# Designs tried in a protein design run: peptides against a protein of PDB entry 5OOQ. Part 217

Target 1, 227 residues: chain A of PDB entry 5OOQ
Amino acid sequence: YREDVRQVVTHPANALSFLQPGRLVEISVNGKDNYGWGAVVDFAKRINKRNPSAVYTDHESYIVNVVVNTMYIDSPVNLLKPFNPTLPEGIRPAEEGEKSICAVIPITLDSIKSIGNLRLYMPKDIRASGQKETVGKSLREVNRRFPDGIPVLDPVKNMKIEDEDFLKLMKKIDVLNTKLSSNPLTNSMRLEELYGKYSRKHDLHEDMKQLKRKISESQAVIQLDDL

## One batch from the design tools (peptide; made by RFdiffusion4, then SolubleMPNN)

Design b2_p30_7_s4 (from b2_p30_7, 11 letters changed)
Fold by OpenDDE base, seed 1:
Formats: sequence, C-alpha cells, structure tokens
Structure b2_p30_7_s4 (fold): chain B 227 residues (1-227), chain A 30 residues (1-30)
Amino acid sequence: as target 1 above (227 residues)
Amino acid sequence: SEFLERLKREGEEVLEETGGRLYYDTSPLP
C-alpha cells in the first residue's frame, strides 16, 4: 500500500510543484540505497543528448539534485555527473560504523520515498566550498529535532490529490492501519483477517494500476495540446 | 512535538548549529 501511494505522490504531475529548493525529501535509490532525508537543490526534465528520441517512464523523466549527508566517505563522488541519475559504481550511503560525507546527487522521482512538509533555506551556490557541509549539518539537526521522523506532506490536504480512486485507496489504508493497531489477532481471526487483507491488497493494487493509467492518459492529452 | 507545534505556529525556526532557517511549508510552487 505504501508503494502504491508513493507512486502517485512521486508522479511528475503531483511531485514537481513541491520540489522547491530546500524541500526535504527521503531518498532511496533503486529501492536499496537509503540515504535518509536530503534537501532539494533543483530539478530538470531529463534529456538524453546522445539519444534525443529516448523515452523515459514518468518517474524517470525528471532529474532531481539533492544534498545528502549520508554518502559513504570513500564513494567516488568526483565521478558524479550533473543531471545523470545513473550513479557510478561505489556511490552508496555509509553503513553502520562507516564515515559519511555530504554530496549532491542526481536522482529520479522514483528514488523519492517521501516528500516532507519542511524546507531549508538553501544557499544560492550549493557547490561553493563548505556550503553542502553546512546544509548537511542542518539536516543532522533537523533529524535530531524529529526523533520520530520528519513530517510528510499530506497527499490530500497539502498536495490536493483529488482523484477519486486515490481517495478510496487512502481510506482503505486508514482502515487497515486502524485494524492492525487495535485487534490482537486471535489465531482463527488472524487467518481470516490475513486473507481479507490480502484480498484488499490485491484490490488496492488493481485500483492503483487504474489510477496510474488515468494519470498517464491525462498527461498525454496535455502534451498533445502543447503541440 | 513541541518543536513541530512551534514551527507550525511561527512558520520558521532558526537552527542552533548552523543558524540556518527551517520552514514549515505545505504550499506548491506558484
């Protein structure tokens, strides 16, 4: 369910307007490399100079530059290319016991796990000496101030995602979360509930697929009008 | 948290370590 919500939230039609400089975002590259919360520098439409006819998915069609403070110290950060989301081998977050440094990395929308309701005031030239480190220190303090996690934008109240299928999905998730918190599952009720949850999960997955299709169709129409 | 409530009320907070400003912002780009 969380992944389904993430797909909708991080779609360009919804996410881009909330990727202002300094916006805090939670970053997971390729679903494996968790950098934690970073700060947005800027974003741009992805352009392939070698193959202008290249077609990207919606979630891979934009590049977001973000400051992270969890880069492994021995990562080859000098090999990073601006606006190239294909990260060199060895670019990874620090593991437990490893030292980390601050870096600006280019990511796709698909690498955004969450969008926070907080922004840092960003320096004008983040690439100037010491600026990314200052932002990194700020990020550390923010994490300390929010031990239970940085608050996330509300998809409905804040992002104004008003799609009916999405609203239904959110309601279903709320119901499921409430049930998980309140009912000590007796063994027999657990099987029925697990089966019910599985069935509902399947239904939600189908609903999300339909929603994604509708969003894609609407964007295609907008592109046709701009031609 | 008290910090979050203050941030919501005041709209901004100055970070102690860097002097940087943190904003509570739920608005889209204009």
Scores: peptide ipSAE 0.608, ipTM 0.946, DockQ to the pose 0.747
Fold by OpenDDE base, seed 5:
Structure b2_p30_7_s4 (fold): chain B 227 residues (1-227), chain A 30 residues (1-30)
Amino acid sequence: as target 1 above (227 residues)
Amino acid sequence: SEFLERLKREGEEVLEETGGRLYYDTSPLP
């Protein structure tokens, strides 16, 4: 059930509006590389320059750059490419007993485990010397302040996810949690339906953004011609 | 936690180690 919720929450139609700079997000890459809580730098639509015709799933269609403070110290961070979520070999979180460093890593929405209801004030240039380390120290303090975990955005109250099927899912989860029953919601069909609905919403949102850009560009051109 | 409640009430907190600011923010991008 948690995965089902995660899929909905991390869908572009829901997640992107909450990926402001400094937003705390919990990061897990490839289901095994847990970086813990990081801070969002920015995000962009994924574009494959080598293969412009590449089609990505909704959860892989955006790249989110995040600051993490749990990168293994000997990871080849110099090989990281901005907005390339295919991480080089050796990029991994530090294990117990290993030293960690701060790094900015590009991840997909699918690598977001949870979205927090907290934001850090981010420096203007996170790539400047010492800035990511400062953010990393801030993250450490935040984690210390929240020993029981950083609070997560409420999908319904905060994110305003009002899909009926999702609400039903949440209710089921609440009931199960109350009953201490861990029955996984394996209703793949409902997930697919939800996915389809959210995908449509996302498409509309993107269309609107594109339209707004076109309008802005047209207005800018008109203003330039009037000058 | 007391920290969270204060953060909710005040909207922001200054982190002691870095002087950075932490915000309670449940709002989407405008």
Scores: peptide ipSAE 0.607, ipTM 0.948, DockQ to the pose 0.646
Fold by OpenDDE base, seed 4:
Structure b2_p30_7_s4 (fold): chain B 227 residues (1-227), chain A 30 residues (1-30)
Amino acid sequence: as target 1 above (227 residues)
Amino acid sequence: SEFLERLKREGEEVLEETGGRLYYDTSPLP
């Protein structure tokens, strides 16, 4: 169901109007390279100058330039070509323990995992020296401010996607989420979250984060079983 | 989160590390 929602949300008819400069988007390239949350610079219709007759799918028909702060430091970023979403070999996010840098990468709509309801005020010239790094620092702070994740645009309330089948899909998801929230484990986590907010103890936050991850993983498994 | 609620209420926040502005925006391009 998540992929179905993603396909609808990231369709040009729905997504483009929400890809303003500074829009926070979650990026996953080719379903394997997770860059996390980045900031939109701009977007353009994909034009193949070498092959003007090239036909792209809807989700590949636009190029979105995004600032990410999770690029592996030794990635060949100098080989990145503007408006070319086919990333050179070696362009990847940093893994655990690796150093990361800020970069502007061209992606397709298909590489957008989610669209956030937050925007950064973007510098006029993101390519100017130091500007990408500034945005990268801002992204780090935003992530720190949202330890439970950056909030996502509501496809129905915010994006005004009113397709009947989509609404049915969203309703099903809501029902499932309600069932998951009614799960004693989820309730215990909420209680722990509430308690953690009161206890000020850093240790409880990490435990809660781990527990949330475990629950998220278990929920993902349950969702996989129910989907 | 408390931060999100404040952001919604105030419309924007200044990030401490960069002085950058973050704002809550659920509107499409005009």
Scores: peptide ipSAE 0.609, ipTM 0.947, DockQ to the pose 0.699
Fold by OpenDDE base, seed 2:
Structure b2_p30_7_s4 (fold): chain B 227 residues (1-227), chain A 30 residues (1-30)
Amino acid sequence: as target 1 above (227 residues)
Amino acid sequence: SEFLERLKREGEEVLEETGGRLYYDTSPLP
């Protein structure tokens, strides 16, 4: 269910309006490289200059530049290419006991694990010497203040995601969380069982794909009406 | 967290404590 929520939340139709400069986002690249909470610099539509006809998935169709303070110190950050989300080999977060540095990395929407309800005031020129480190210091302070993680934007209350299927999903999650809080062991088994039953009955991936399309279509219509 | 609640309520005062860098924002781009 968490992945389903993430897919909806990080869809361009929903996420882009909340990726303002300084927005805190939780970053996981390729599902394995966890950089933790970073700060959005900017975003742009992904354009392939070599292949203008290249078609990207919705979650890969935008590049988000983010400042992270967890980059492994010996990673080849000099090989990072602006607006290229295909990271060079060796670009990774620092492991436990390793030193980290601040870096700006280009990621796709698919690499956003969560969108926080907090922002940083960003320097005007993040590429200037020392500015990344300033943001890095701010990120450390944020992590200090929120040891259990940064509060996440409410998809319904804050992001105004009103898709019926999504709302149903959120209600199910709320019910499950309430049950888990009341009976942790019984609820974990039940969650797994419910997830298993739901995954067996419904291809959640396909449902999410359909939901994403509907959301995209709905937002496109709204944008057309606002124009 | 208490800090989050303060950040929501006291905004500017908490901003000073964070060096004027961190603020609460749940609004979309205009």
Scores: peptide ipSAE 0.398, ipTM 0.831, DockQ to the pose 0.529

